Peptides against a protein of PDB entry 3KDP. Designs and how they scored, part 110

Target 1, 230 residues: chain A of PDB entry 3KDP
Amino acid sequence: PFLIFIIANIPLPLGTVTILCIDLGTDMVPAISLAYEQAESDIMKRQPRNPKTDKLVNEQLISMAYGQIGMIQALGGFFTYFVILAENGFLPIHLLGLRVNWDDRWINDVEDSYGQQWTYEQRKIVEFTCHTPFFVTIVVVQWADLVICKTRRNSVFQQGMKNKILIFGLFEETALAAFLSYCPGMGVALRMYPLKPTWWFCAFPYSLLIFVYDEVRKLIIRRRPGGWVE

## One batch from the design tools (peptide; made by RFdiffusion4, then SolubleMPNN)

Design b2_p18_5_s3 (from b2_p18_5, 13 letters changed)
Fold by OpenDDE base, seed 3:
Structure b2_p18_5_s3 (fold): chain B 230 residues (1-230), chain A 18 residues (1-18)
Amino acid sequence: as target 1 above (230 residues)
Amino acid sequence: DVLEEAQKLLEEGRRIRE
C-alpha cells in the first residue's frame, strides 16, 4: 500500500501503524496456528526422493503461492479503497498524481471527478475513512487465506476446522479488526475512522474467490498428482 | 469541532452524489 502511494501519488490508503498492526497483530497468531496444524498424512509420510532438490522446489512453489495470495489480498484492499473514494466523488483515474494537492493544507478547492470542491479537512476525513475498510478487507481476506493454508491437498471440507489455535487466530483477527474499527480514539490515534458495517461485506467476494481458487487448485492436485499446479 | 463539521459536510455531499 505504501509503495503504491509513493509511485502513483495517490491519497494514502492505509496508515503505517495500521500496516504494523496487520504484520504483527493479525499475522502472528495465524502463523503460529499453522505450526500446530496437523500435517496431512500424505505430506508427513512422503519421504522426499531427493531431500535437497525436492525440498527446495517445494519451498519455491509454496512461496510463490503465498506471494500470489498476498497480491490478491492487496488487490482486495485497493479495490475497497477505490470503491470508497469513488463513492465520495473521486474516480481512480482522478486520484493519480493528486497527492501533492491532496496533502496541501492551503488548497481548499481540490476538485473531485464531478467538479465538486473539497476542503483540506474534508479530504482528510475521506482519506481516514478509507483506512478502516482497507484494513478490514485485508483481515477478511486473511480469513480465507488462513483456512486454505491449513492443507496442501485436502479440501477444507475434508480436513475440517479441528485446530483450535487456528480458530482462535480467526477470532483474534476479527476482534482486532473490530477494535480498531469501532473503539473510540482510533480515528485520532491510528487515523482509522469508524466504518459502516456494510463495508465488512465488501471483502467477502474476494475471500470467496480465494477460497474457490484454492479448492479448485487442490482438486486438480488430487486428480493429477505431480502436475504443474502442485 | 472543525473535523466534525467537515464530516457532516462530507456526509451531506455523499448523499447528494448517491
Scores: peptide ipSAE 0.023, ipTM 0.555, DockQ to the pose 0.021
Fold by OpenDDE base, seed 5:
Structure b2_p18_5_s3 (fold): chain B 230 residues (1-230), chain A 18 residues (1-18)
Amino acid sequence: as target 1 above (230 residues)
Amino acid sequence: DVLEEAQKLLEEGRRIRE
């Protein structure tokens, strides 16, 4: 998200505090959950190969998979960001290069895509309105990520949802999202304005995309053991 | 409330764009 912000010179889509909440609040429980997850049945039955080479390959493949999932998460957040700004008169193309004027408090006549002039205060309200939905989108997408992380090869439907720590993680992330989104004072303290409930659903297509992506990946792995997709 | 004023301004802006 930060790289796109710099490259495209668009208004800030996600606040620094929100990023910290993601890193510290949403990643800890998943990590613990994975530590307590039962070994996958196919992993336990697998004969030890060359431990050095196989470990390295597996680590690289896992890293790539997480990288791809992270990109899908970011895309989901940015999609929500662009939708909100478009609804408020700023089309995506118009946002390119707008950051300089957007962040200038002395410019009170920034025009949107329809010629409406926006004061600095109005612009910041719209910006902060984007922060919460972006965060919520990430959380909703992380639900899928947490679920798919339970297994490397088996389908989620085969493994089931037996890990109580994982379930706790899902609730913790959701509770955090609700707290940051709807608690009074968060707009001033964290630059996160309240979110309309409808925006929670904006992330679902991306959550589904991650789920489908992972299921397809796992299907390929099951059909071609030792392939490049592991 | 700054938030209420902000929401009002956003709603007014939406109405203008409709």
Scores: peptide ipSAE 0.026, ipTM 0.682, DockQ to the pose 0.021
Fold by OpenDDE base, seed 2:
Structure b2_p18_5_s3 (fold): chain B 230 residues (1-230), chain A 18 residues (1-18)
Amino acid sequence: as target 1 above (230 residues)
Amino acid sequence: DVLEEAQKLLEEGRRIRE
C-alpha cells in the first residue's frame, strides 16, 4: 500500500501505524496458525523424490501461503479504497498524481471527478474514512485466504476446519478489526474513523471470487495432476 | 464541531452526485 502511494502519488490509503497493527496483530497469528496446520494427506503420502523438486514444491507452497495472501489482501484493500473514493466523487484515474494537492492544507479547491471542490478538511475526512475499511477489508479477505491456503489440492469442504489455532486467529483478527473500527479515540490515535457496518461486506464479493477460483483450481489439479495450475 | 460540519457537507455533496 505504501509503495503504491509513492509510485502513483495517490492519497494515502492506509496509515503507517495501521500497517504495523496489521503486521503484528492481524497477520502474525494467522501466519503462526498456518505453521501448525496439519499436512495435507496427499503431501504426506508422497515419498521424497528429488530433493530439488521437493524443495521447489515446498517453496511454491510457502510463496502461495505468505506471498499470495499479502498480494490478495492489498488488492482487496485497494478495491475498497477506490470504491469509497469513487462514491465520494474521486474516480481512480483522477487520484493519480493528486497527492501533492491533496495533502496541501492551503489548497481548498481540489476538484473531484465531477467538478466539486473539496476543502482540506473534507479531503482528510474522506482519507481517514478509507483507512478503517481498508483494514477491515484485509481482515475479511484474509478469512478466505487462510482457509484456501490450508490445502493445496483438497477442497476446503474435504479438509475441514480442524486447526483450532487457525480458528482462534480468525476470531482474534475479527475482534481486533471491530475494536480498531469502533473504539472511541481510534480516529485520533490511528486516523481510523468509524465505518458503517455495510463496509464490512464490501470485500465479500472479492473474497467469494477468490474462494470460488481456488476451489476450481483445486478441482482442476485433482483431475489433471501435474498440470500448469499446480 | 468542524468535523460534524465537514461530514454534513460530504453527505450533501454525495446527494448532489447521485
Scores: peptide ipSAE 0.026, ipTM 0.637, DockQ to the pose 0.020
Fold by OpenDDE base, seed 1:
Structure b2_p18_5_s3 (fold): chain B 230 residues (1-230), chain A 18 residues (1-18)
Amino acid sequence: as target 1 above (230 residues)
Amino acid sequence: DVLEEAQKLLEEGRRIRE
């Protein structure tokens, strides 16, 4: 997200505090959950076929898969970001290169795509309004990530949701998202303004996409062991 | 106060664009 912010020179879609909340609040607990995942997971059970070569290949493939999932996750966040800004009059193409003027507090006549002038305060409100949905999008997508991470080859339908720590992690990140989205003062404290409940659903297509992607990937792995998709 | 006003303007603007 930050790289796209720099490259496209768009208003910041995700604040540093929100990033920290993701890292500490949404990623850490899931990581712990995975560490306590019982032997039902095939991830830790799978021995390399060739310890000299297959281990590195598998690690690379896993890294690539997680990288792809992370990219889809980021796309979900940006989708939400662009939708919110578009609803507020800023079309995606208009955001390109707008950051300099956007962040200048002395410019109070930044025009949107429809010619409406925006004060600095108004712009910052809409910017910070994007932070919360972006975060929520990440959380919702992470639901899928956590579920799919339980197994390497097996479908989620086969593995189930038996890990209490995983369930706790899902609850915790959801509760955190709700807290940050609706608790008074979060806009001032964390630059996360309240979110309309409807925005929670904006991430669902991407969560589903990741789920489908992983299920298809796992299906291919099951049908073609040793394939490049491992 | 400024933030509240800005939020109101944003909401009004949104309604106009819808």
Scores: peptide ipSAE 0.028, ipTM 0.680, DockQ to the pose 0.022

Design b2_p18_5_s4 (from b2_p18_5, 13 letters changed)
Fold by OpenDDE base, seed 3:
Structure b2_p18_5_s4 (fold): chain B 230 residues (1-230), chain A 18 residues (1-18)
Amino acid sequence: as target 1 above (230 residues)
Amino acid sequence: SVLEKAKELLEKGREIRE
């Protein structure tokens, strides 16, 4: 998020401290949980791979856990960010390059996509309004992603959710999200204004979409082993 | 194979972001 902020010169979607909270607070337990996940039935049945040409299954799972999840989370967060700003009159295209004027307290007539002028204070309110939903969206997306990462080929329904550590991780990150969203002082400390309950659900369709996509992908893999979708 | 390459790239990206 911070890199995109710099490159695209958009209003800051998420504070750096909050990003650290995500990395350290929400990702640690889930990552550990994957190490204790039950072995997928088909993994144990796989023929030995050539170490020179084939990557280990474990590396694939790790890449999914750390790489893919992170990217999907970012996408989900930015989705929410752009939705909020669009609802407040700032379309995504209009945000590009706007940061300089956005952050200038002496400019009180920054126009949105519809020609409405925004004062510095108003802009900062809407900016900070994005932080909490962005974070919460990441957490909600993680719910789906973590469940998805339990298996490589099998459906979640086949593998089940027997990993207690994973379940604990889901609760932990949810609790952290609730804490950061509603604890007094977080608005000042982390620039995370209180979240409207409706925004908790903003990412649900996105998470569901990812879940469905992954299930379809896994289904294809099961039907056509060795396909390009692997 | 495509997914594997994508995963590698994503992992490298994560390392850069940290």
Scores: peptide ipSAE 0.000, ipTM 0.202, DockQ to the pose 0.020; fails the geometry check
Fold by OpenDDE base, seed 1:
Structure b2_p18_5_s4 (fold): chain B 230 residues (1-230), chain A 18 residues (1-18)
Amino acid sequence: as target 1 above (230 residues)
Amino acid sequence: SVLEKAKELLEKGREIRE
């Protein structure tokens, strides 16, 4: 996300604080929870034919899969970002290259896509308004990620939600998102302004997309063991 | 450390936003 911000020269879609909250707050507990998840029966029973090559291939495939999921996750965040900015008059195409003027505090007449002039303060409010929903979107998408990551081959429906730590992780990240979104002072402290509850649902299509993607992936793996999709 | 990296990122973020 940050790379896209730099390359596209758009207003910052998420703050560094939100990135830290994701990495340290939302991802760590779930990652730990997954460590306590029961190993997939097929994974435990699977003896590598060639421990060196098969492990390497598996690590590459896993990395690719997580990379793909991460990209979908990022797309979800950016979608929310662009929707919010569009609702405030800034169409995505107009945001390209706008950062230079956007971040200049001496320019108080930056025009949106409809000719409305925005002061620096107004622009920053809108920018920071995007941080919260971006973060929330990431959290909501991570719900799906956490659920699907507990298995490599089996469907979520087969393994179920048995890990109490995973459930706690989901609760923790959601609580953190709610705290950061609605706790007084978070806008000033973390540049995460309050979000309307309806925006939580903006990420649901992407969560579903990731869920479907992973289920399809797993289905393919089950049908074609040893395939590149694993 | 993670903390130092976090501080660095926060500082960079502040520089970008201000």
Scores: peptide ipSAE 0.000, ipTM 0.238, DockQ to the pose 0.022
Fold by OpenDDE base, seed 5:
Structure b2_p18_5_s4 (fold): chain B 230 residues (1-230), chain A 18 residues (1-18)
Amino acid sequence: as target 1 above (230 residues)
Amino acid sequence: SVLEKAKELLEKGREIRE
């Protein structure tokens, strides 16, 4: 998100506090929960692994978590960001290069895509309105991410949801998202304005996409062990 | 409720943006 902010020179889609909440608040408990997850059924049936092979598998899992899935999470957040700004009169093309004027408190006549002029205060309100749903979108997508990270090869439907710590992590990050989204004063203190409950559903297509993608990937791995998809 | 307060704040925000 920060890289896109710099490259595209668009209004800031995600605040520093929200980034910290994601990195330290929402990811810590789920990450620990994975250490207590039950062994995958196909792994338990395997002969003792070489430590070098186990390291390689872990590296692949890390690459999946921080690479491809991370990109989909970011895309989901940006999608919500662009939708909200578009609903407020700022089309995506118009946002390119707008940050300089957007962040200038002395410019009170920034025009949207329809010729409406926006004061600095008005612009910041809509910006802060975008911070919350971006965060919420990431949390909702993380639900799918955490579930798929439970196993490497087995389907979620086969392995089940037996890790109570993981479930607790899901509730914790959801509760944090709800607190930051709806608690009075968060707009002033954390630059996170309250969000309509309907915006929680904007992330669902991306969560579903991740889930389907991972299930297909795992299916391919089960059918072709040691393939390039692993 | 928290939700009612959130709705109120959203509405106020909209009024400021208009």
Scores: peptide ipSAE 0.012, ipTM 0.315, DockQ to the pose 0.029
Fold by OpenDDE base, seed 4:
Parts: sequence; structure tokens; C-alpha cells
Structure b2_p18_5_s4 (fold): chain B 230 residues (1-230), chain A 18 residues (1-18)
Amino acid sequence: as target 1 above (230 residues)
Amino acid sequence: SVLEKAKELLEKGREIRE
């Protein structure tokens, strides 16, 4: 998200605190889950597989999977961001390069896509309105990761433990999202304005996309063992 | 109550934006 902010020079889609919450809250749990998965896999893989090659393949697979999932998550977040801004009169194309004027407190006549002028204060309200939904979108998209992990052909026992860690992580993330979204004072303290419940659902298509993507990936892996997707 | 406060804040935000 921050990279796109820099590259596209759009208004900041996520606050620093929100980014920190994502990095610490949402990314840590998957990492822990992977660490446990590797530990369990190492315990169970007493078969004379070349541990170096298998470990490398798994690490690459995991890295690619998480990288791809992360990209889809980011897309989901940005989708929500663009939807909110579009609903407030700022079409995506108009946001390109707008950051400089957007962040200038002395410019109080920034025009939206429809010619409406926005004061600095109004713009910041809209910007901060995007922070919470973006975060929530990421959290909701991460729910798909849980479902994906459940559908992995790993041993039922390995899936169970992974699922518990993931479930706990998802609950934590969801609780954090709810706290940040609805706790009084968060709008002032964290610049995260409260979220309409409807925005929780805007991420569902992307969750579904991740699910479909993972299933397709798994299907390809099953059909072509040892292929590039592995 | 939290949800109501959230709605109130959202409405206030809308009023400011209009």
C-alpha cells in the first residue's frame, strides 16, 4: 500500500499506525503459523526425502503463495480505498498525482472529479475515512487465508494445529479491527474514523478471489507435480 | 452504544463534507 502511495502519488490510503497494525498484527500470525508448520513438517517427514531440496521447495512455495496472497490483499484494500474516494467524488484517475495538493493545508479548493472544491479539513476527513475500511478489508481478506489453509491437502492433524493458530490470529485481527474502528477516540487519536458495517462486506469478493486462486493453484500443483507453481 | 456512536460520527462526518 505504501509503495503504491509513493508510485502513484495518491492520497495516503493507510495511516502509519494502521500499517503498523497490519505488519504486526496480520503478518505475524501467518509467519508464526508457517514456523509451526515447518516444525511439524520436519517432525513428520522422517521419510528419507532430501531435506534440503524439500525444505527449499516448501520455502519457495510458501514465499510465492504469501507474496501472491499479499498482492491480492493489497488490491482488495486499494479497491476499498478507491470505492470510498469515488463515493466522495474522487475518481481513481483523478487521484493520480493529487497527493501534493491533497496534503497541502493551504490549498482549500482542491477539486474532485465533479468540480466540487474540498477544503483541507474535508479532504483529511475523507482520507481518514479510508484508513479504517482499508484495514478492515485486509482483515477480511485474511479470513480467506484461513479457509485456504483448511483446504490444503496437508495431514488433517497438521491442518488442525495450523487452523488453531490461524483462527486465533484472525480473531485477534478482527478484534483489533473492531477496536480501531469503533472505539471512541480512535478518530482523533489514530485518525481512523468509524466504519459503516457495509464496508466489511466490500472485501468479500477479494476473499473469494483468493480462495479461487488458491484452489486453482492447488489444482495445478496436483496435475503437474514439480512444476513452476510448486 | 458503540455502534450508535460510530453512526453518529459518520453522520457528523457527512455533514461536514456536505
Scores: peptide ipSAE 0.012, ipTM 0.308, DockQ to the pose 0.029; fails the geometry check

Design b2_p18_6_s1 (from b2_p18_6, 16 letters changed)
Fold by OpenDDE base, seed 1:
Structure b2_p18_6_s1 (fold): chain B 230 residues (1-230), chain A 18 residues (1-18)
Amino acid sequence: as target 1 above (230 residues)
Amino acid sequence: DLVEKGKKLLEEALKLLQ
């Protein structure tokens, strides 16, 4: 997210504190919880392979899975960011290169895509209004990501929600998201302004899309082992 | 393999975007 912010020169979509809350508050417990997830039924039936090669493959697969999850999370967050800014008059194309003027406190007449002028204070309110929804979007996407990461090949419906730690992690993330979104003073302390409950749903289509995509992928892998989808 | 390659490319792209 931060690299896009630099490269595209867009207003900051996610504050440093929000990033820390994601990395430390939302990602850690779920990531740890996955270590306690029950192995896939097909993995458990596999003969012990060479521990050196299997460990390397597993580390690569985990690294790839986490990298993909991170991308998907970032895409979800940016989607919500662009939606919020578009609702406030700033279309995505207009945001490109806008950062310099956006961050200049002496420029109080930055125009949106509709010619409305925005003061520095108003712009910062909108910017900070994006932080909470971005965070919440990541949490909602993480629900799907964590669920789909339980298995590589098996459907979530086959593996089930047996990991109590994972379930706890999902509740913790949700509780943290709710706390950061609605607790008084979070706007001042974390620059995370209160979120309308409706914004929680902005990530749901994306989360569902990921879930469906992964289930379809897993279905293809199950039907065509060793196919191009692996 | 292609999905895995696409995934790697996507992950690399994400690492660049994080």
Scores: peptide ipSAE 0.000, ipTM 0.220, DockQ to the pose 0.021; fails the geometry check
Fold by OpenDDE base, seed 2:
Structure b2_p18_6_s1 (fold): chain B 230 residues (1-230), chain A 18 residues (1-18)
Amino acid sequence: as target 1 above (230 residues)
Amino acid sequence: DLVEKGKKLLEEALKLLQ
């Protein structure tokens, strides 16, 4: 997210403190929880392979899982960011290169996509309005990501939700998201303004899409081992 | 494999963007 902010010169979608809250509060506990997930039943039935090959497969799986989660989270967050800014008159194409003028306190006539002029204070309000929904979107996307990463090939319906640590992680990140979104003073302390309850649902279509995609992927892998989907 | 490679490339690209 931060590199996209630099490269595209868009208004800051996510504050540094919010990033730290994601990394320390919402990513670590779920990541640890995945380490305690029970081995997939089909993996356990496989004969021991070459330790070098198995290590490479595990490293690839871990890299893919973490990379995919991070990507999906970033995409979900940016989706929410662009939706909020579009609702406030700033279309995605108009945000490109806008940062310099956006962050300049002396420019009080930054135009939106509809020709409305925005003061510095108004711009910062809408910017900080994006931080909390971005964070919440990450959490909501993580619900799906954590569930789908439990298994390589088995359906979530087959593996079930047996890992108590994973379940705890899901509740913890949700509770943290609620706390950061609704606790008084978070706007001043974390630059996270209070979230409208409707924004909790902004990521749901995306989470559902990922869930369906992964279930279909796993179904194909089960039916056609070694296929192009792997 | 191809989809996985494509995803991995995209993931690496996004990691660079994070």
Scores: peptide ipSAE 0.000, ipTM 0.229, DockQ to the pose 0.022; fails the geometry check
Fold by OpenDDE base, seed 3:
Structure b2_p18_6_s1 (fold): chain B 230 residues (1-230), chain A 18 residues (1-18)
Amino acid sequence: as target 1 above (230 residues)
Amino acid sequence: DLVEKGKKLLEEALKLLQ
């Protein structure tokens, strides 16, 4: 998010403190929970890893976990950001290059896409209004990510949801998201204004997309072992 | 190979977005 803020010169979509809450708060317990996931039912049927040629973490696993899923997470967050700004009169095209004027406290007549002038204070309220739903979007997408990471080949429906620590991780992420979104003072402390409950649902299509994508991928792998989809 | 390269690029991009 911060890289796109710099490159595109758009208003800051997600604050640094909120990023730290993702990295340190929402991601740690889920990541640890994967260490306690039950072995896939087919592990004992796989040939033993060749310690000379096979990496413990293969490039396919890395690329799937960080590459594809993380891009969908980022897209989900940015989608939410652009929707909020568009609802407030700032269309995505108009945001390009706007950062310099947006962040200037002495400019109080920044025009939106409809010619409405925005004061510095009004602009910062809108900016900080984006932080919370962006964060919540990431958390909701991470639910699907965590669930799909349980297995490499088996469907989630085959593996089940027996990992109590993983379930705890999902609740912890959700509780943290709710705390940061609705606790009084978070707007001042973290620049996260209270979230309208409707924004929780904005991320669900992306979570569903990730889930369906991974289930289809795993289905293809099961039907065509050694295919290019692996 | 192309999928692996695309995946590596995507991982690097994600690391930069973090």
Scores: peptide ipSAE 0.000, ipTM 0.226, DockQ to the pose 0.021; fails the geometry check
Fold by OpenDDE base, seed 4:
Structure b2_p18_6_s1 (fold): chain B 230 residues (1-230), chain A 18 residues (1-18)
Amino acid sequence: as target 1 above (230 residues)
Amino acid sequence: DLVEKGKKLLEEALKLLQ
């Protein structure tokens, strides 16, 4: 999110506080939960062919899987961001290069895609209105990520949801998201304005996409061991 | 191998996006 903010020079899609909440609140508990996940039955039954090379390959595969998932997460967040801004009159193409004028408190006549002028205060309200839904979108996408990261080759349906710590992690991150989204004063304290319940559903297509992608990937790995997908 | 490279690129891109 921050890189696209810099590269595209768009209004800040995700505030520093929300980033910290993701990194410390929503990513840590899931990561810990995965450490306690039951080893995948096919991983544990296979003798390591070469402990040095297979470990490196596995670490690379994990790193790559997390990278792909993180890209889909970022896309989900940006989708929500662009939808909210579009609903407020700012089409995605109009946001490109707008940051300089957007963040200038002395410019009170920034036009949206429809010629409506926005004061600095109004722009900051709509910007901060994006922070909470972006955060929630990441949390909802992380649900899918946590579920799929349990296994490398087996379907989620084959491995099952046996890890109680994972379930606790999903509950904790959801509770945190709800707290930050609906607790009175979060708009003032954290600049996270209250979230319409409908925005929780904006991430679901991306969560489904991650799930389908991972299941297809795992299916390919199962059908073609040692293929280019590994 | 290609997926691995693509994933690494994506991970690096994500790290840059963070």
Scores: peptide ipSAE 0.000, ipTM 0.221, DockQ to the pose 0.022; fails the geometry check

